# Peptides against a protein of PDB entry 3T6J, part 212

Target 1, 375 residues: chain A of PDB entry 3T6J
Amino acid sequence: PIVESYIGFIESYRDPFGSRGEFEGFVAVVNKAMSAKFERLVASAEQLLKELPWPPTFEKDKFLTPDFTSLDVLTFAGSGIPAGINIPNYDDLRQTEGFKNVSLGNVLAVAYATQREKLTFLEEDDKDLYILWKGPSFDVQVGLHELLGHGSGKLFVQDEKGAFNFDQETVINPETGEQIQSWYRSGETWDSKFSTIASSYEECRAESVGLYLCLHPQVLEIFGFEGADAEDVIYVNWLNMVRAGLLALEFYTPEAFNWRQAHMQARFVILRVLLEAGEGLVTITPTTGSDGRPDARVRLDRSKIRSVGKPALERFLRRLQVLKSTGDVAGGRALYEGYATVTDAPPECFLTLRDTVLLRKESRKLIVQPNTRLE
Target 2, 372 residues: chain A of PDB entry 3T6J as posed
Amino acid sequence: PIVESYIGFIESYRDPFGSRGEFEGFVAVVNKAMSAKFERLVASAEQLLKELPWPPTFEKDKFLTPDFTSLDVLTFAGSGIPAGINIPNYDDLRQTEGFKNVSLGNVLAVAYREKLTFLEEDDKDLYILWKGPSFDVQVGLHALLGHGSGKLFVQDEKGAFNFDQETVINPETGEQIQSWYRSGETWDSKFSTIASSYEECRAESVGLYLCLHPQVLEIFGFEGADAEDVIYVNWLNMVRAGLLALEFYTPEAFNWRQAHMQARFVILRVLLEAGEGLVTITPTTGSDGRPDARVRLDRSKIRSVGKPALERFLRRLQVLKSTGDVAGGRALYEGYATVTDAPPECFLTLRDTVLLRKESRKLIVQPNTRLE

## One batch from the design tools (peptide; made by RFdiffusion4, then SolubleMPNN)

Design b2_p21_7_s1 (from b2_p21_7, 11 letters changed)
Fold by OpenDDE base, seed 1:
Structure b2_p21_7_s1 (fold): chain B 375 residues (1-375), chain A 21 residues (1-21)
Amino acid sequence: as target 1 above (375 residues)
Amino acid sequence: SLVEEVLKNRYNPKEIRPTTF
């Protein structure tokens, strides 16, 4: 088997300032079959990047082709097991040695095993479809998230000699219609500049890229979906995201007005964006469970994903990217924190919904080491 | 010498992450 591993202080999600990595490590075996799908995605990446909702001037001048593999994890040591990874996090290594995307395939498979009766917040009519396509939709989402989410977008930079990596006279900000008025200076990075919101903001952008690009037929074809199957994968991917946005409330601490997980905060933001789009695209309805206690249902209108959802996400995603590219921390923070705010304001009453989410919280799953065998 | 930052991160679904309070 082809074995891959990493170990060290890698991910900084647990650092409030996004600087200090948590010590973690894994050993994994390459899943050749799934890796082949990601290889096809990589082969199409340059073309797919052009489908993102920002001008080419806001995209990387040259796409640096990474490796992308699906891995079956034998062991993982850390506070949490990811589904996908984009590494390394060190800037010097990214430039000199390259980078890699991985999908932890068998970790995703664990998430596939959901008991229908325990599946919260979905309409009964959606449960079977959700169970069927959650796994495949996750594969699509992770691939897009890592490769084309984190792997997309340009940062406007002025180097120590005063030179720009963009033409100041010709590049126009698509949001303002004006020339570029802000950029990163020498030594400034995404994390250093956006600090406390950097991780969640970037995860939100990456998740949004996934949702946006999963609508593209070429993407679904790469993953082997066509016709009704492709449409179901799209639907379930979007449904999963809006559901995740509701579930995210578990990780908000009202007393401290803070989020405890960057990815969950990101998913809540996306939910808010799609709710704001209106027109019946997303509906959250408080209900009463069979136990007589509060419950809720999330509904996504499939027929409105392209007509209502896509345009809303397009505008939002473009805004995220433009603010990121220009290093506009004030604008970026205002936008992101606006959507990340949790109140009890009607009609959603998110703080009340949070109580419902907590009430319906499932027990923590225990993940154990798998066995390997020769067949 | 102008180098664009390449962002590195992780995808973390809730279902496989521990609950944190």
Scores: peptide ipSAE 0.019, ipTM 0.503, DockQ to the pose 0.062; fails the geometry check
Fold by OpenDDE base, seed 4:
Formats: C-alpha cells, structure tokens, sequence
Structure b2_p21_7_s1 (fold): chain B 375 residues (1-375), chain A 21 residues (1-21)
C-alpha cells in the first residue's frame, strides 16, 4: 500500500490568535479509488475556480496544480481529527508555491455513521435521505472545502521592496467600486492580521465555497452523481450545513460571549446567512419531543437552494474573499462577528435554541485506531 | 467490510474537521 504521513506544527486552532501551530501527525494509507475522484476534481480545479464569486483579480494569478489524495488514517495524533487537510497553512505559500490536499476518508466514514433514532433536529421525511447521502455529500463538501476553499483566493501584498502583486490602478474592489485601499504589508499574514477570527473566518469561507460549488453539475459528475442523485447530494449537503449551524450552539459559551470551535462557529455563521436570505429557505421550529421536553426541527426548502440560497451565499462569500484579499480586518471582523453573534432575539431565539441543543446533545464518541491486513 | 460496519456504528465527534455536524 501507499503510505502517507505528516508530522509537525500544523494547525493553529488552539492558538487564540490563530498563529501558533499545534504539534500533530498521522500515518495513513492511500485510498486509490477515492483518490481518483479527487484527481478528477483537481483536473477541473482551474475551471471551477473561475466559478467562484469574485473577480479574477482576487484569485491566484497562476493556477498551481495541487496534489489531492484520499487517505485511510491508521493513526492520528492531535487534539482533533480532521476530515480534510489543506497545507501549508500560509496563504502566501499557497499562492506562490502551491498546496497539497488530503481527505481522511475513513474519518468521513465515521461521520456518516448515524443511527436514525438518534438523528436530531431533522424532519422525519428527511432522515432516511440524510442517512443515505450524508457520506457522499461529505466527500463532495470536503473535496471542495480543501481544494477550492482553502485553495482559492489571492492576498494582495506589498512586498519588502514596495512592489505590489496587483495593479493598483486597474484592480477594483467589487464591493465598493473603488480602487484597492488596503493590503498585506511585508511580514503581515492572514493569521497575524485577522487574529482571533482568522481560523473560523477561513473555515467559513471554505465551507461556503463547498456549498456554492456543489451546485455545479460538473462537481457532482466528478463524484459520480447525476440526475436525482446529484440533487439529493446537494440537498443533503446544504441540509447538513444548516443543521450543523444549529448544532454549533453547543460550542458557544454565553457567559463569555465566545466560541470554542472554529468550524462550528463557521457553520453557525452560514446558518445565519441563509436565514437572513429569508423566503422560507431555512426554518428552525421549536417543537416538543416524544419525551415531552424541548426539541427543534430544521427545514430546508430544496426548491429554494438555487433561487434563494445560492445568491445569498454568493454575496456573502464574495464579501469574505474581498475582505480577506484586501486585509480589511475592520470590515472582516464587523461582517463575521455580526453573523457570529448569538442572542435570544426573535424569531430564532438562538440562546433558547442552545438550551434545546444541549438537552439533545449526544455523548461524544471515540475514534479507535484501525488495523490493516493483507488479503 | 467489517471495518465499514464498525465505522457505521460510530458517531462523528464535533471536533472532526471540516465535516458538517
């Protein structure tokens, strides 16, 4: 078998300022069959990048073909096991030297191992579909998240010699209609500038890219889905995200007004964006469970994903990228923290919903190191 | 496979990245 491994100071999620990496490592075996799907995704990456909702001037100047491999993890040493990885975690290196992507396939397999009777916050009519397509939708989401999420976008930089990597005279900020007024100076990085919101913000951008691009038929074809199956994968992917946004409330600490998990905060932000879109796209309804205690249901109108959801996400994702590219920390923080704020304001009453989420919380499961054998 | 069956009985922890939970 082909063995992949990495070790070092990689992810900065545990650093409050998003700068210092945690030491982690893994040993994994290449899943050739799944890797083939990601290879096809890589082959389409340059084209798909053009589908992202920002001007080419905000995308990398040169497409660098990355590696993308699906891995079955034998062991993972760290505080959290990822479903996907995009490295290096330095945007400047990503845009000048390239990057590598991996999907932790067997980790994803654990992710869709849900018992129907334990599946919370979904309508009964959605549960079977959700269970069926959660795995495939995760594959799509992770692939897009890593390759085209973390792997997309350009940082505007002024180097140590004063040279810009963009044309100051011709590049226009699509949000303001004006010339670019801010950028990264020498020594400034994404993490150093955006600090406390950097990790969650970037995860939100990557997740949003996944949702946005999964609507593209070519993406679903790459993963082997067509017709009704493709539509179901799309629906479940979006449904999973909005459900995740609700579940995210578990990781919010009201007393401290803080989030304890970057990805979950990101998912809550996306939920807020899609709720703001209105028009019945997303509905969260408090209910009473069979035990007589509070419950809730998340509903996503499938018919409105493209008509309502996509435009809302497009606008939001563009703003995320523009603010990231220009190093506009003030604007970025205002945008992101605005959506990340948790209050008990109607109609959602998120703090009340949080109580429901906590009430319905399932026990944390352990992931056990697998064995391999030769046949 | 047996591995797949075992995995199907596991819950994905909230800390797993970047999957949606």
Amino acid sequence: as target 1 above (375 residues)
Amino acid sequence: SLVEEVLKNRYNPKEIRPTTF
Scores: peptide ipSAE 0.031, ipTM 0.451, DockQ to the pose 0.119; fails the geometry check
Fold by OpenDDE base, seed 5:
Structure b2_p21_7_s1 (fold): chain B 375 residues (1-375), chain A 21 residues (1-21)
Amino acid sequence: as target 1 above (375 residues)
Amino acid sequence: SLVEEVLKNRYNPKEIRPTTF
């Protein structure tokens, strides 16, 4: 087996300033079969990037093709185990030595291992389909999220000498129809400018890329899905996202008006975008459980994913990228915090739904070291 | 050449996330 490991101060999510890393490490074995799928995705990345809803001028001039492997984790030490990562996190090393994307395959297996009777907030008719395709849809989403989500988009930069990495005279902002009016100056970074919303905003962009590109037949083919199976994978991926948006309310603290998890905030934002699209695409219905206590159901109309969902997500995703590229913190914050706001206003009554989410909360899973053997 | 920022990337599903950010 091919063994991979890393150890050090890696992720800074727990740092209020997003700078100091937590000590983390893993030892893992390469899953060759799944890695082959990600390699195919990497091979198609440059073409798939053209499918994203922004002009080429807002895309990287050259795609930095990373290694992308699927790993089965033997041991992981840290505050939390991710499903996918991009390493290293040091900018200087990324530029000089490159970077690697990894999917933690057996971690994903734990993530989708939910008993049918414990699966909350889905219609009964969707549960079996959801269970069947949760894993495969997650593989698709994680791959797209990491590679084409985080791996996409250009930052407009003015260097220390005053030179721009874009043509100020010809590049047009697709949202305003005007020339570019803002950019990153020397010493400014995504994190330094967008600060408290930077992590969640970027995760939202990456998740949105996943949903958007999973609609492309080539993506499904790369992962080995065709025909009805491909459509089911798409449906379950989108269904999982809207469900996750509801589940995200667990990580909102009303008293402090803040979010405690970047990815979950991102997923809530996506839910809000898709709800705003209307036309019966997404419906959240309060119900009563068999125990007589509050419950809820999320419904996604699969027939409206392409006709209603895709255009809504397209517009939103383009706005995210344009604001990111131009370093427009004011615009970006207004957009993102607008969708991230949680109130009890009708029709959704999200604060009331939060109570339901907390009531139906599943116990946290304990992940233990797997057994290994030669075969 | 101008260097673009590369963000820290991590996908964390709710089902396995033991901590908050």
Scores: peptide ipSAE 0.020, ipTM 0.476, DockQ to the pose 0.076
Fold by OpenDDE base, seed 3:
Structure b2_p21_7_s1 (fold): chain B 375 residues (1-375), chain A 21 residues (1-21)
Amino acid sequence: as target 1 above (375 residues)
Amino acid sequence: SLVEEVLKNRYNPKEIRPTTF
């Protein structure tokens, strides 16, 4: 078997300031079959990057083609097991040795270990489809998220010598119609500028890329889906995201006006964007459970994903990228925090929904890490 | 240098606990 492993201070998501890494490590075995799909995705990356909703001037001049491998985790030491990663995060290593994208495929076994009768917030008519396609759709999402989400977009930089990595005379901000007015200076980084929202903002961008690009037939083909299956995968992927946005409320602390999880905040933001799109695309309906207590249902209109959802996400995603590229912290914070705000305002009444989410919360899952053998 | 900042790249389903999606 092909074994992959790493160890060290790698991720800083638990640091409110995104600075201090936690110590983690894993040992995993390569899943060759799934890896082949990701390799095809990598092969198409340069073309797919052109499908993203920002001008080429806001995209990297050259895509650094990474390895992309699907892994079955044998052991993982850390605060949580990711579904996908791009490593290393150390700039010096990325420059000299490159980087890898990995999908930790068997994490899905834990993430989706929910019985049908315990599956919350979905309409009954969606449950079987959801159960069938949640895994495959998640594979698509993770692949896009890592490779084309985190792997996309350009930061406008002025180096210590005063040189720019973009043409100040010709590059136009698509949101303002003006020349670029801000950029990253020497010593400024994404984390240093965007600080408390940096991680969540970037995750939101990456998740949005996943949703946006999963609509592309080539992507679905790469993963082996066509026709009705492809449409079902798309539907379930979007359904997963809007459901996740609701579930995210668990990780909001009203008393502190604080989000505790970067990805969940990101998913809530996406939910808000799609709700704002209106037109019946997404509906969250408070209901009463069989126990007589509050419940809720999330509805996604499949027929409106492309007509309503995609354009809304396109506009939002473009804004995220433009603000990121230009280092516009004020604009970026205003945009992101606006969508990340949780109130009890109608019609959604998110604080009330949060109570419902907490009420319907599944018990903590225990992860038992597997063994393997050579035969 | 004109090198872009290295992004932290992780898709963590933990943050959607108890379910990822």
Scores: peptide ipSAE 0.020, ipTM 0.520, DockQ to the pose 0.055; fails the geometry check

Design b2_p21_7_s2 (from b2_p21_7, 10 letters changed)
Fold by OpenDDE base, seed 2:
Structure b2_p21_7_s2 (fold): chain B 375 residues (1-375), chain A 21 residues (1-21)
Amino acid sequence: as target 1 above (375 residues)
Amino acid sequence: SEVEEVLKNRYNPKEIRPTTF
C-alpha cells in the first residue's frame, strides 16, 4: 500500500484569531479507486475555475496543478478529524508552489452512516434519497470544497516595494463597477486582516463553491453521475447543506453572541442566503414530533435550485470573493456577520429553532482508529 | 510577495468536529 502522513502545526480553528496552528498528525493509506475520481477533477480544475462567478482578474494568475488523494486513515492525532484537507494553509505558498488536497475517505464513511430512524429534520419523502446519496454527494462537495473552493481566488497585494500584483488602471470591482480601492499591504495576510471571521468566512466561500459548481454537468460526470442520478446527487448535496445550516444552531451560543464552530457557522450563513432568496426555495417548518415534542422540517424545492438558488449563491459567492481579494474587512465583516446573526425574528425564529435542534441532537460519534489486516 | 496567509482548508462534518474556542 501507498502510505501518506503529515505532522505539525497545521490547523488554526482553535485560535480565536485564526493564526496559531494546532499540532496535528495522521498516517493513512491511499485509496486508489477513489483517488482516481479526484485526479479527474484535478485534470478539469483549470477549466472549472473559469466557471466561478468572478472575473479572471480575481482568480489566480497561474494555475498550479495540485495533487488530490483519497486516504483511509490508520491513525489521526488532533482535536478533530476532518473530512478533507487542503495544504499548505499559506496563500503565498499555494500561489507560488502549489497545494495538495486530501479526502479522508473512511472518516467520511463513518460520519455519514446515519440510520433512517435517526435522520432528523427531513421530509419523509426525502429520507431514503438522502441516505442513498449523502455519501456520494459529500464526495463531490469535499472535492469541490478543497480543490476549487480553498484552491481558488486571488488576493490583491502591494508588495514592500510598492508594486501591485494587479493592474490598478484596468481591474474593475464587479460589485461596484469601480477600480480597486483596497488591497493587502506588505505583511498583511488573510488571517491577520480578517482575524476572527477569517476561518469561517473562508469555509463559507469554499462550501459555496461546492454548491455552485456541483450544478455543472462536467463535475457530476467526473464523479460518475449522469441523468437522474446526477440530479439526485445535486439535490441531496444542496439538501444536506440547508439541513446542516439548521443543525449549525447547536454551535451558536446566544449568551455570548458567538459561534463555536467555523464550518457550522459557514453552513448557517449559506442557509440564510438561500432563505433570503425566497420564492419557496427553502422552507423550515416547525412541527411536532411523534413524541409530542418540538420538531422541524427542512424543505428544498429541487425545481428552484437552478432558477432561484444558483443566482442567489452566485451573487453571494462573488461578494465573498471580491471582499476577500480586496482585503475589505469592513465590508466582509458586515456581509458575513449579517448572515451569521441569530435572532428570534419571524418568520424563521432561529433561536426557537435552536431549542428544537438541541432537543433533537444526536450523540456525537466517536471514531475509533482502525486496524489493518494482510490478506 | 508572500503576504497571503490563507486559513487552513479543512472540511469537517458536524459529527466529528469538536467545538472550537
Scores: peptide ipSAE 0.024, ipTM 0.460, DockQ to the pose 0.099; fails the geometry check
Fold by OpenDDE base, seed 3:
Structure b2_p21_7_s2 (fold): chain B 375 residues (1-375), chain A 21 residues (1-21)
Amino acid sequence: as target 1 above (375 residues)
Amino acid sequence: SEVEEVLKNRYNPKEIRPTTF
């Protein structure tokens, strides 16, 4: 078997300042069959990047083609097991040695190990479809998230010598219609400029890329979905995201007005964007459970994903990228924190919904990690 | 010097669940 492993200070999600890495490590075996799908995705990456809703001038001049493999995890040491990773996170190593994308395939199976009767916040009519397609849809989302989410977009930079990596005279900000007025200077980084929102903002961008590009027929074809199956995968992927946005409320601390999980904050933001789109695309309805206690249902209108959802996400995603590229911290913070704000304002009453989310929270699952043998 | 683009390149599925791993 092909064995993959790493060890070290890798991810900084547990650091409130996003700087200090957590020590972690894994040992995994390559899943050849699933890896073939990701290889096809990589082969299409340059073309798919052109489908993203920003001008080519805001995209990287050259896409560095990474490896992308699916892994079955045998051992993972850390605070949590991801579904996908792009490593290393060290910029110097990424520049000199390159980077690799991986999907931790068997983690997805564990993550979705929920019995139908315990599946919260979905309409009954959606539950079977959700159970059937949650895995495949998440594979699509992870692949897009890692490769084309984190792997996309350009930062406008003025180097130490004063040279720009973009043409100041010709590049136009699509949001303002004006020339570029801000950029990253020597010594400035994404994290240093955007600070407390940097991680979540980037995750939100990556998740949004996933939702946006999963609508592309070529993407679904790469993953082996056509016809009705492809449409179901799309639907479940979007449904999963809006559900996740509701579930995200668990990770908000009202007393401190802060989020404890970068990805969950990101997913809540996406939910807010899609709710704002209106037209019945997404509906969250408070209900009463069979136990007589508060419950809720999330409804996504399948027929409005393309007509309502896609345009809303397009506009939002473009703004995320433009603000990121230009290093516009003020604009970026205003946009992102606006959508990340949790209040009890109607009609959603998110703080009230948070109580419902907490009430319906599942018990912590334990993961038993496997072993393998060569026969 | 080039500006460092530090990407947070982890998709953590536990964060999309009411259960943490």
Scores: peptide ipSAE 0.019, ipTM 0.474, DockQ to the pose 0.052; fails the geometry check
Fold by OpenDDE base, seed 1:
Structure b2_p21_7_s2 (fold): chain B 375 residues (1-375), chain A 21 residues (1-21)
Amino acid sequence: as target 1 above (375 residues)
Amino acid sequence: SEVEEVLKNRYNPKEIRPTTF
């Protein structure tokens, strides 16, 4: 088998400033069959990048083809097990050595075994569909998230000699209609500039890219979905995201006004964006469970994903990218923190919903390390 | 300045992450 591994201080999610990595490591075996799908995605990446909702001037000048591999994890040591990884995090290595995307395929499979009766916050009519397509939709989402989410967008930079990596006279900010007025200076990075919101903001952008591009027929075809199956994968992917946004409330600490998990904060933000879109796209309804205690239901109108959801996400995603590209921390923080704010204001009453989420919280799953066999 | 920064991160679904308090 083809074995891959990494170890070291890699991910900085536990650092409030997004700088210091946590020590982690894994050993994994390449899943050739699933890797082939990601290879096809990589082959289409340059074209798919053009489908993102920003001008080419805000996209990378040259696409650097990454490696993308699906891995079956044999062992993982760390505070949390990811579903997908984009590495390395070091700027010097990114520039000189390139980058790699991986999907931890058998980690995703753990999520497949959800019992219907334990599936919270979904309408009964959605549960079977959700169970059926959660796995496949995750594969799509992870692939898009890592490759085209994290792998997309340009940062406008002025180097130490005063040279720009963009034409100041011709590049126009699509949000303002004006020339570019801010950029990264020499030595500034995404993390250093956006600091406390950098990780969650970027995860939000990447998740949004996933939702946005999963609507593209070519993406679904790459993963082997056509017709009704493709539409179901789209629906479940979006449904999973809005559900995740509700579940995210578990990771908010009201007393400290802070989020404890970057990805969950990102998913809450997306939920807020889609709720703001209105028109019956997303509805969260407080209910009473069979036990007589508070519950809730999330509904996503399938028929409104393209007509209402996509445009809302497009505008939001473009805004995220433009603010990122221009290094507009003030604007980016205002936008992101606005959507990340958790209050008890009606109609959603998110703090009250948080109590419901906590009440319905499932027990922590135990991840058991697998073994391998020859067949 | 000619080389674009590539952002690196990780996708972590809730279902496979420990609860953090």
Scores: peptide ipSAE 0.022, ipTM 0.475, DockQ to the pose 0.062; fails the geometry check
Fold by OpenDDE base, seed 5:
Structure b2_p21_7_s2 (fold): chain B 375 residues (1-375), chain A 21 residues (1-21)
Amino acid sequence: as target 1 above (375 residues)
Amino acid sequence: SEVEEVLKNRYNPKEIRPTTF
């Protein structure tokens, strides 16, 4: 078997300022069959990057072909098990040497081994589709999230010598129609500028890229989905995201007005964006469970994903990228924190929904290290 | 000389996250 290892001070989720890495490590075996799909995705990456809703001037100047593999994890040591990874996090290395993308395939399989009767907040008619396509849709989402989400976008920089990595005279901000008015200075980083929102903001951007690009037929084809299957995968991927946005409320602490998990905050933001789009795209309905206690249902109108959802997400995603590229912390914070705000205002009454989410909270899955044998 | 881009390059589903921070 092809063995891959990953060890060191890598992810900084546990640093309040997103800078210091936590010690983390795993040993895994390459899943060749699934890796082939990601290799095809990599082969299309340069073209797919052009499908993102920002001008080429806001994309990285040079495409470096990354490595992308699906891994079956044997052992994982860390504070949390990811579904996908894009490393290194060092820009200088990524730009000169490339980067590695991985999907932790068997972790994904464990994560969504949900019993139908315990599946919360979905319409009954959606449960079977959800169960059937959750795995495949998540593979798509993770691949896009890591490769084309985290792997996309340019930061406008002025170096220590005063040189810009963009043409100040010709590059136009697509949101304002004006020349670029802000950028990163020497020594400034994404984390240093955006600080407390940096991690969640970036995860939101990456998740949004996944949702946006999963609508592209080429992406679905790469993963082996066509026709009705492709549409079902798209539907379930979007449905999962809006459901996750509701579930995210578990990780909000009202008393402290803060979020305790960056990805879940990101998913809530996306939910808010899609709710704001209106037109019946997403509906969250409080209900009463069979036990007589509060429950809720999330409905996503499949027919409105492309007509309503995609344009809303496109605009939002473009704004995220433009604000990120230009280092516009004030604008970025205003945008992101606006959507990340949790109140009990109608019609959604998110704080009330949070109580429902907590009431219906599922036990965390137990992740058990597998044993292996040579045959 | 370029700005270091530190990204949180990990997809972490709620269902398998052992801890929250």
Scores: peptide ipSAE 0.021, ipTM 0.467, DockQ to the pose 0.077; fails the geometry check

